# Peptides against a protein of PDB entry 3HUF: the designs that were tried, part 224

Target 1, 320 residues: chain A of PDB entry 3HUF
Amino acid sequence: MWIIEAEGDILKGKSRILFPGTYIVGRNVSDDSSHIQVISKSISKRHARFTILTPSEKDYFTGGPCEFEVKDLDTKFGTKVNEKVVGQNGDSYKEKDLKIQLGKCPFTINAYWRSMCIQFDNPEMLSQWASNLNLLGIPTGLRDSDATTHFVMNRQAGSSITVGTMYAFLKKTVIIDDSYLQYLSTVKESVIEDASLMPDALECFKNIIKNNDQFPSSPEDCINSLEGFSCAMLNTSSESHHLLELLGLRISTFMSLGDIDKELISKTDFVVLNNAVYDSEKISFPEGIFCLTIEQLWKIIIERNSRELISKEIERLKYA

## One batch from the design tools (peptide; made by RFdiffusion4, then SolubleMPNN)

Design b2_p27_7_s4 (from b2_p27_7, 20 letters changed)
Fold by OpenDDE base, seed 5:
Structure b2_p27_7_s4 (fold): chain B 320 residues (1-320), chain A 27 residues (1-27)
Amino acid sequence: as target 1 above (320 residues)
Amino acid sequence: EKKEKEEKEKKEIEEYYKKELEEEKKK
């Protein structure tokens, strides 16, 4: 989200969030959803127009800012952004930091981009929330992104967390739920006066972790916890592969259970399967190899003695 | 400079997570 602050109390010492939309900036406007009052004798009554665009798909992957357009409203002394005069037709900016000078005002408006990028695990929830979040200047998507700051966990009471949630946790993203999204939707008006009124996603995350025993105490407890072990997996989601890599596993990929030969068995400590294959192929598992699901593996890795637990299971099946 | 700032923000977020998780472990 864009946040503005200013020197010399020209914004009354307040920070403000600018959501996607159009703002008239000037001395003789009243602060509201479409106006920014700036207190200076050197600023025109109506000085500039700020237009913030909704996030692009590219912004979801890059964590880039919503496009920030500045137009001078035919003022005597113009408008500058990053020490450059704004063109007659206005200019657009994708920099994360904007120093905006209105006319000859000695104090600048500083705009900075606070990165917030929300990944969804569920396409139905994305469909429900994407429009509202985009109107807050928050990029949204389903695909893994290095720009992801937050991840929406599905509220499925009594179900295991998804691979997406596991991976998001290990990537140190803020896990949030629908309750946080609902709260975000209500804050849009209140944050006009005070940007600090933005709901704390970390408090939501803390509450999720505290109330769900499926999370380890930290991502660091799981990262490289299985270093030195080798697994084989079916060609599944990229997230599943990346999750196993973050555990420190050496990974071999195969296309079918029939491709698991004696050579692969000799080099592999266990086979990781998706739930569908695990349930359908239970009878046809190769002898002498430990097969488990990612969810079963997760239940082991969240334990403090995960390495010992895995070793015991591997030994149990080698001698069976 | 842009990469350094993004890496600094990522580190600040990581440190914030670490601190917040450590404070919850102390309660």
Scores: peptide ipSAE 0.027, ipTM 0.442, DockQ to the pose 0.012; fails the geometry check
Fold by OpenDDE base, seed 3:
Structure b2_p27_7_s4 (fold): chain B 320 residues (1-320), chain A 27 residues (1-27)
Amino acid sequence: as target 1 above (320 residues)
Amino acid sequence: EKKEKEEKEKKEIEEYYKKELEEEKKK
């Protein structure tokens, strides 16, 4: 989201979130959803127009800002952004930091991009929330992204957490739920005058972890916890691969169980399978190798003695 | 060059949020 602050109390000492939309900026406007009052004698009654676009699909992957357009409203002394005069037709900016000078005002409006990119674990929740979140200037998506800041858990009562949730946790992504999204939807009016009224996602995250025994105490307890072990996995999920990498595993990939030869077995401590393959092929597992699902692996990895537990399972099946 | 810049910007954002998360976990 874009946040504006200003020097010399020209914004009345307030920080303001700018959602996608159009704002008239000037001395003789009243603060509302489409106006930004700036208190300076050097500023025109109506000085500039700010237009913030909704996030692009690219912004979800890059964590880049919503496009920020600035137009001078034919003022005597113009408008500058990052010390450059705004063109007659207006200019568009994708920089994360904008120093906006209105006319000869000695104080600048500082606009900065606070990244917020929300990944969803399922397409149904994305479909429900994407429009509202995009109107807040929040990029949304389903696919893994290095720019992801928040991850929406799919709450299914009594089910194991998904691979997406496991991976989000290990990446130290802020895990949130629908309750936080609902809260975000309500604050739009209150944050017009005070950006600090944005709800804290970390409180939601703390509550999720505290109330769910499927989470370890910290991501650091799991990161590289399986260093020195090797696994083979089906080349089906990038998130699964990245999850296993974060555990410190050496990973080999295969396309089918039939591709698991003696050479691969000799170099592999265990095989990681998806649930469908694990359930369908249980009777056809290669002899002398430990096969498990990611969910079964996760149950081991959250234990304090995960390395010992895995070693015992490997030994049990190699000598059975 | 553009991809490298975008990838750098992603990492900076990720590190920012990781830091905020760690600072708030200490409170």
Scores: peptide ipSAE 0.005, ipTM 0.300, DockQ to the pose 0.014; fails the geometry check
Fold by OpenDDE base, seed 4:
Structure b2_p27_7_s4 (fold): chain B 320 residues (1-320), chain A 27 residues (1-27)
Amino acid sequence: as target 1 above (320 residues)
Amino acid sequence: EKKEKEEKEKKEIEEYYKKELEEEKKK
C-alpha cells in the first residue's frame, strides 16, 4: 500500500494510506477519499492530482508498488517528484519512495510503498477476494512468490493443513484467514486519517496458530530438521519441493512409480507422494522403501523428535 | 521507517515463535 507523510506538519502530522484511486491535492480541499489537504501558503488551492493504479499481476511476484501517477494542475510553480519537474501531461512512477514537492513549499510529501502481497491457497477464495484487495492496493496470487508477506489459510473444519499452508509457515509468512480479509475490507474509511489503524495481521496469525495443533512451535524447529536424509518425490508441486528443501532433505525427482528402481531405493530413505498417488498406488509401492504423503511427513516433522521418528519408520520397513 | 516496519513485523513474528517455544519447554 502507498503511505504518505510530510515534513513541517503540512499533512497535520498524519500518516495517510492512499488506496488505488484519484486524489486532488491542494490547500483548499477537504480531506476525504478523493482529496488530500496540504497546509501551506506556498501551494495552490488545487495543486496536483495523484492517481494510484490497482496492482498488476507482476507486482505480486516483485512486491513492487502500484503505479503512482502525478499531474500538476497547471500551477505557477509546478510539481516535482524526486527533484524532477512533473511533465505537462503527468508522469507515472514505480519507485518505492517518492519525494513530492508542491510548488515552492519547503516541505515535501514523502510517499513510500509498504509491501503487502497476499497469497491464496485456493483459487475460489482468490476469485472472491482479489478485486477487493486490489482496490486496497494489495497484490494477490496463487503461486509461490518471494514477495509474499501474507498467506490465506482455507479453514476447512477437521481437515489437515495444506502443503501451501505448511510452506507459508516455514517461510515465516503471516498466515491469515477470511475473517482478517473481512476486517481489512472495513477499515478503508478509518485509515484515511491514520495509517496506523491498519489491522494487525499478526494477531490473526497468533490466534490461528494457538488454536491449531497442526502447527509446530516455530519454523526454526522444522527448518533443516531432516538434514542428512534423502527423499524421492513425484514431480507434481513446486511448493512441495520447496517445503522438502526447507526441511534440509536431499531430493530426487521421479516421473512415475516405475522409475523407483533398486538404485534409487539404495540412495533414498523415503518416498514422498501426493495423496492421490498414495491412495491409488498403495498396492503397487516398491518393496523395501518407506512411502508417505507430505501430510504424513508433516505429522512427523511437527514432533520434537522428528529425526528419531523418521528413522524408526525407515528401519521398520527395511527389516520387514 | 519502511524497512524498520518490515523488520519490526519480522521481529514480532520471531518473538512470537520464541515465546511459543519457551511455553512448550515449560510443558
Scores: peptide ipSAE 0.030, ipTM 0.454, DockQ to the pose 0.010
Fold by OpenDDE base, seed 1:
Structure b2_p27_7_s4 (fold): chain B 320 residues (1-320), chain A 27 residues (1-27)
Amino acid sequence: as target 1 above (320 residues)
Amino acid sequence: EKKEKEEKEKKEIEEYYKKELEEEKKK
């Protein structure tokens, strides 16, 4: 989201969130959803227009800002952004920090980008919330991104958290829920005068973890917890692969259960399968190898004695 | 000396805009 602030009390000492939309900026306008009052005799009654675009798909992957357009409203002394005069037709900016000078005002409006990118675990929730969140200047998507700051947990996923949620947790992404999204949808009016009134996602995250036994106390409890073990997995999910890497596992990939030969069994401690393959093919599992789902693995990983538990299961199946 | 002069000038300008803000609140 874009946040503006300024020195010299020209913004009344307030920080303001600029959601996607158009704002008339000047001395003789009243602060509302489409106007920004700037208090200075050196500023025109109507001085500039700011236009914040909605997030692009690229912004979701890069964590880049919503495009910021500035147009001077034919003022005597013009408008500058980052010491450069705004062109006659206006200019567009993708920098995360903008110093906006209105006319001869000695104080600049400082606009800065606070990155918030929300990943969704399922397309249904994305479809429900994406439009509203994009109108807040929040990029949204389904795919993993290094720019993701928040992850929406699906509460209706059965008796276990999803692989996406597990991975988001280990990546130290702030996990949120629909209740937080609902709260975000209400903030548009309250944050016009005070950007600090933005709801704290970290509090939501703490509450989710505290009230759900499927989460360890910290991602650090799980990261590299299985260092020294080897697994094999179906080459089906990048998120699953990255999750297993974060556990410190040596990973071999195979294309089908038929590729699980004696050589692979000799090199691996266990095989990780998705639920569909596990349920359909459990009768045909090779003897002498420990096969489990990611969800079953996760249940072991969240235990304090995860290494000992896995070792016991591996031994049990070698002697069976 | 140059920094101190710039800080002093900045402070004087800030005080000026505080007064402008107070005058606009009274209208």
Scores: peptide ipSAE 0.009, ipTM 0.276, DockQ to the pose 0.110

Design b2_p27_8_s1 (from b2_p27_8, 13 letters changed)
Fold by OpenDDE base, seed 3:
Structure b2_p27_8_s1 (fold): chain B 320 residues (1-320), chain A 27 residues (1-27)
Amino acid sequence: as target 1 above (320 residues)
Amino acid sequence: SENKKLLEEKGEEIEEEVEKYDEEKEK
């Protein structure tokens, strides 16, 4: 989200979130959803127009800001951004930090981008929330991104956490739920005058982790916990591969169960399968190899003695 | 600091210039 603050008292010491939309900035406007009052002798009644665009798909992957447009409203002393005079038709900015000078005001308005990108695990939830979040200037998507700051877990009562949730946790992404999204939707009016009223996701995250026994105490408890072991997996999902890499596993990929030959078995401690393949093909599993699902592996990984547990399972099935 | 003082000292002149320009634009 874009946040503005100013030096001196020109913004009355307030910080404000700028959501996607248009704002008239000037001395003789009243602060509301479309106006920003700035108090200085050199500032025109209506001095500038700020326009914040909705996030692009690219912004979701880069963590870049919503485009910030500045137009001078034909003022005596003009408008500058980062010491450059704004062009007659206005200019657009993608920098994360903007120093905006209105007229000859000795104090600058500082605009800075607070990165927030929300990944969804479920396409139905994305479809439900994306429009509202985009109107807050929050990029949203389904695919993994290095720019993701938050991850919306799918809460189905009694279901295991998804691979996406597991991976988000190990990546130290803030896991959130629909309750946090609902809270975000309600604060839009209150944050106009005080950007500090923006809800903190960390409390929500802490509560999710604390109240769900499917999470370890920390990502550090799981990262590289299986270092030295080797697995094979179906080349199905990038998230599954990255998850296994974060566990410290050496990974071999195969296209079908029929590709699991004696050579692969000799170099592999266990095979990781998706639930559908595990359930359908269990009768046709290669002899002498331990096959499990990612969810079954996760249940082992969250235990303090994960290495001992996995070793026992490997040994049990190699000699069976 | 010096530019701030200069702008404060000229503050009334600057304000009058802005007001005049805004009034001329509204005509």
Scores: peptide ipSAE 0.365, ipTM 0.836, DockQ to the pose 0.698
Fold by OpenDDE base, seed 2:
Structure b2_p27_8_s1 (fold): chain B 320 residues (1-320), chain A 27 residues (1-27)
Amino acid sequence: as target 1 above (320 residues)
Amino acid sequence: SENKKLLEEKGEEIEEEVEKYDEEKEK
């Protein structure tokens, strides 16, 4: 989201969020959803127009800012951005920091980009929320991105958390739910006057973790918890692979269960399978190797004695 | 600091120039 602040009292000491939309900036406008009052003797009644575009698909992957357009409204002394005079037709900016000077005002408006990028676990929730979140200047998507700051889990009571949720948690992405999204939708008007009123997702996250026994207390409890163990997995999901890497596992990949030879078994402590393969009545697991799903592995990893539990299961099969 | 003070001292002249320009634009 774009945030503006200014030196001195030209913005009345307020920090303001600028959502996607158009703003008239000047001395003789009233602060509202489309106007920004700036108090200085050298500023015209209607001085500039700010236009913030909605996020692009690229912004979801890069964490880049919404495009910021500035147009001078034919003022006596013009408008400058980053010490450059704004052109007659206006100029567009993709920089994360903008110093905006209106006329001969000795104080600048500082615009800065605060990154917020929300990944969704399921397409249905994305479809429901994407439009509203984009209108807040928040990029949204389904795929993993290094720019993601938040992850929306699907709250199905009694279901196991998804691999996506597990991976988001281990990456230290702030996990949120529908309640936080609803809360975000309500604050849009209140944050116009004070950007500090933007809700902290950390409280929502803490409540999710506290109230769901499927989460460990912290990502650090699980990261590298299985260091020194080796697994084999079907090359099915990049997220699954990255999840197992974050657990500190050495990973071998195979294309089919038939590719699990005696050599692979000798070097592998356990095999990780997807639910579809694990639940298949037609599949005979290789003898002498522990096979489990990612969800079953997760249930072990969240336990304080995860290493001992895994070791016991491995030993049970070596002596069987 | 000196440029800020000069801009403050000329603040009334600057304000009059802005007001005059805005009024001429509204005609």
Scores: peptide ipSAE 0.363, ipTM 0.837, DockQ to the pose 0.698
Fold by OpenDDE base, seed 5:
Structure b2_p27_8_s1 (fold): chain B 320 residues (1-320), chain A 27 residues (1-27)
Amino acid sequence: as target 1 above (320 residues)
Amino acid sequence: SENKKLLEEKGEEIEEEVEKYDEEKEK
């Protein structure tokens, strides 16, 4: 989201969130959802128009800001952004930091991008929330992104956490739920005058982790916890592969269960399968192979003695 | 800064110039 603040009390010492939309900026406007009052002698009654666009699909992957358009409203002294005069038709900006000078005002409006990019684990939830979140200037998506700051956990009662949730946790993203999304939807009016009223996602995350025994105490407890072990997996989702890499595993990939030969078995400590493959095929795994699902692996990883547990399971199946 | 002082000293003149320009635009 865009946040504006200013020096010299020209914004009355307040920080504002600018959501996607159009704002008239000037001395003789009243602060509301479409107007920003700026108090200085060199500022026109109606000085500039700010237009913030909704996030692009690219912004979800890059963590870039919503496009910020500035137009001078034909003022005596013009408008500058980053020391450059705004063109007659207006200019658009994708920089994360903007210094906006209105007329000859000795103080600048500082606009800065606060990164918030929300990944969804469930496409139905994305479909439900994406429009509202985009109207808050929050990029949203389903696919993994290095720009992701927040992850919406799917609350299926009694189910194990998904691979997406596991990976989001290990990547140190802030895991959020539907309750946080509801709060985001209601704050639009309250944050006009005070950007600090934006709800803290970290508190939501702490509550989720505290109330769910499927999470370890920290990502650091799991990262590289299986260093020195090797696994084989089906060429499945990129998230599953990245999750296993974060555990410190050496990974071999295969295309089908028929590719599990004696050579592959000799090079791997265990085979990781998705639930669909594990459940659908009463896979007569060859004797001496340890096969497990990602969810079963996760249950081992969250334990303090994960390395000992995995070693015991490997040994048990080699001598069975 | 020297510019801040100059703007304070000429603050009224600058305000009058802005007001005049805004009024001329509204005609």
Scores: peptide ipSAE 0.365, ipTM 0.838, DockQ to the pose 0.724
Fold by OpenDDE base, seed 4:
Structure b2_p27_8_s1 (fold): chain B 320 residues (1-320), chain A 27 residues (1-27)
Amino acid sequence: as target 1 above (320 residues)
Amino acid sequence: SENKKLLEEKGEEIEEEVEKYDEEKEK
């Protein structure tokens, strides 16, 4: 989200979130959803127009800002951004930090980008919420991204958490639910005067973890917990691979169960499969190797004695 | 796409209001 603040009390000491939209900036406007009052003698009644675009798909992957357009409203002294005069037709900015000077005002408006990128595990939930979140200046998507700050899990009571949720947890993404998204949708007006009123997702996250026994107390409890073990994985998803890497596993990939030869078995402690392959191919599993799903592996790794548990299962099947 | 269009439409409406206001300022 874009946040503005200013020196010299020209914004009355307030920080403001700028959502996607158009804002008339000037001395003789009233603060509302489309106007920003700036108090200085050198500022025109209507001085500039700020237009913040909705986030792009690229912004989801980069964590870059929503495009910030500045147009001078044909003022005597013009507008500057980062010490450069704004062009007659306006200019667009993708920098994360903007110093906006209105006319001859000795104080600048400082605009800065606070990164918030929400990944969804479910395409239906993305379809439901993306429009509203984009109108908050929040990039959204389904695919894994290094820029993701938040992850929406689906509240299915009694279902196992997804691989996406497991990975989001281990990579220290703040896990949120639909209740937090609902709350975000209500705060647009309250944050106009005080950007600090933006709801903190950490409380939502803490409640999710506390109320779901499928989560360990922290990601650190699981990160590198299986260091020294080796697995083979069917080349299914990048998220699954990254999840296993975060567990400290050495990973070998294969394309089909038929590629699992005696050499691979000799170097591998266990085979990780997705649910579909596991259920369909149970009868055709190679002899002498422990095969499990990611969900079954997760149930082991969340236990305090995960290393001992996995070792016992490996031994049980090697001597069977 | 729809959100961008909505923002563009609101931007155009605001631009028309600015133009009218500037015309009133010059009078």
Scores: peptide ipSAE 0.309, ipTM 0.666, DockQ to the pose 0.032

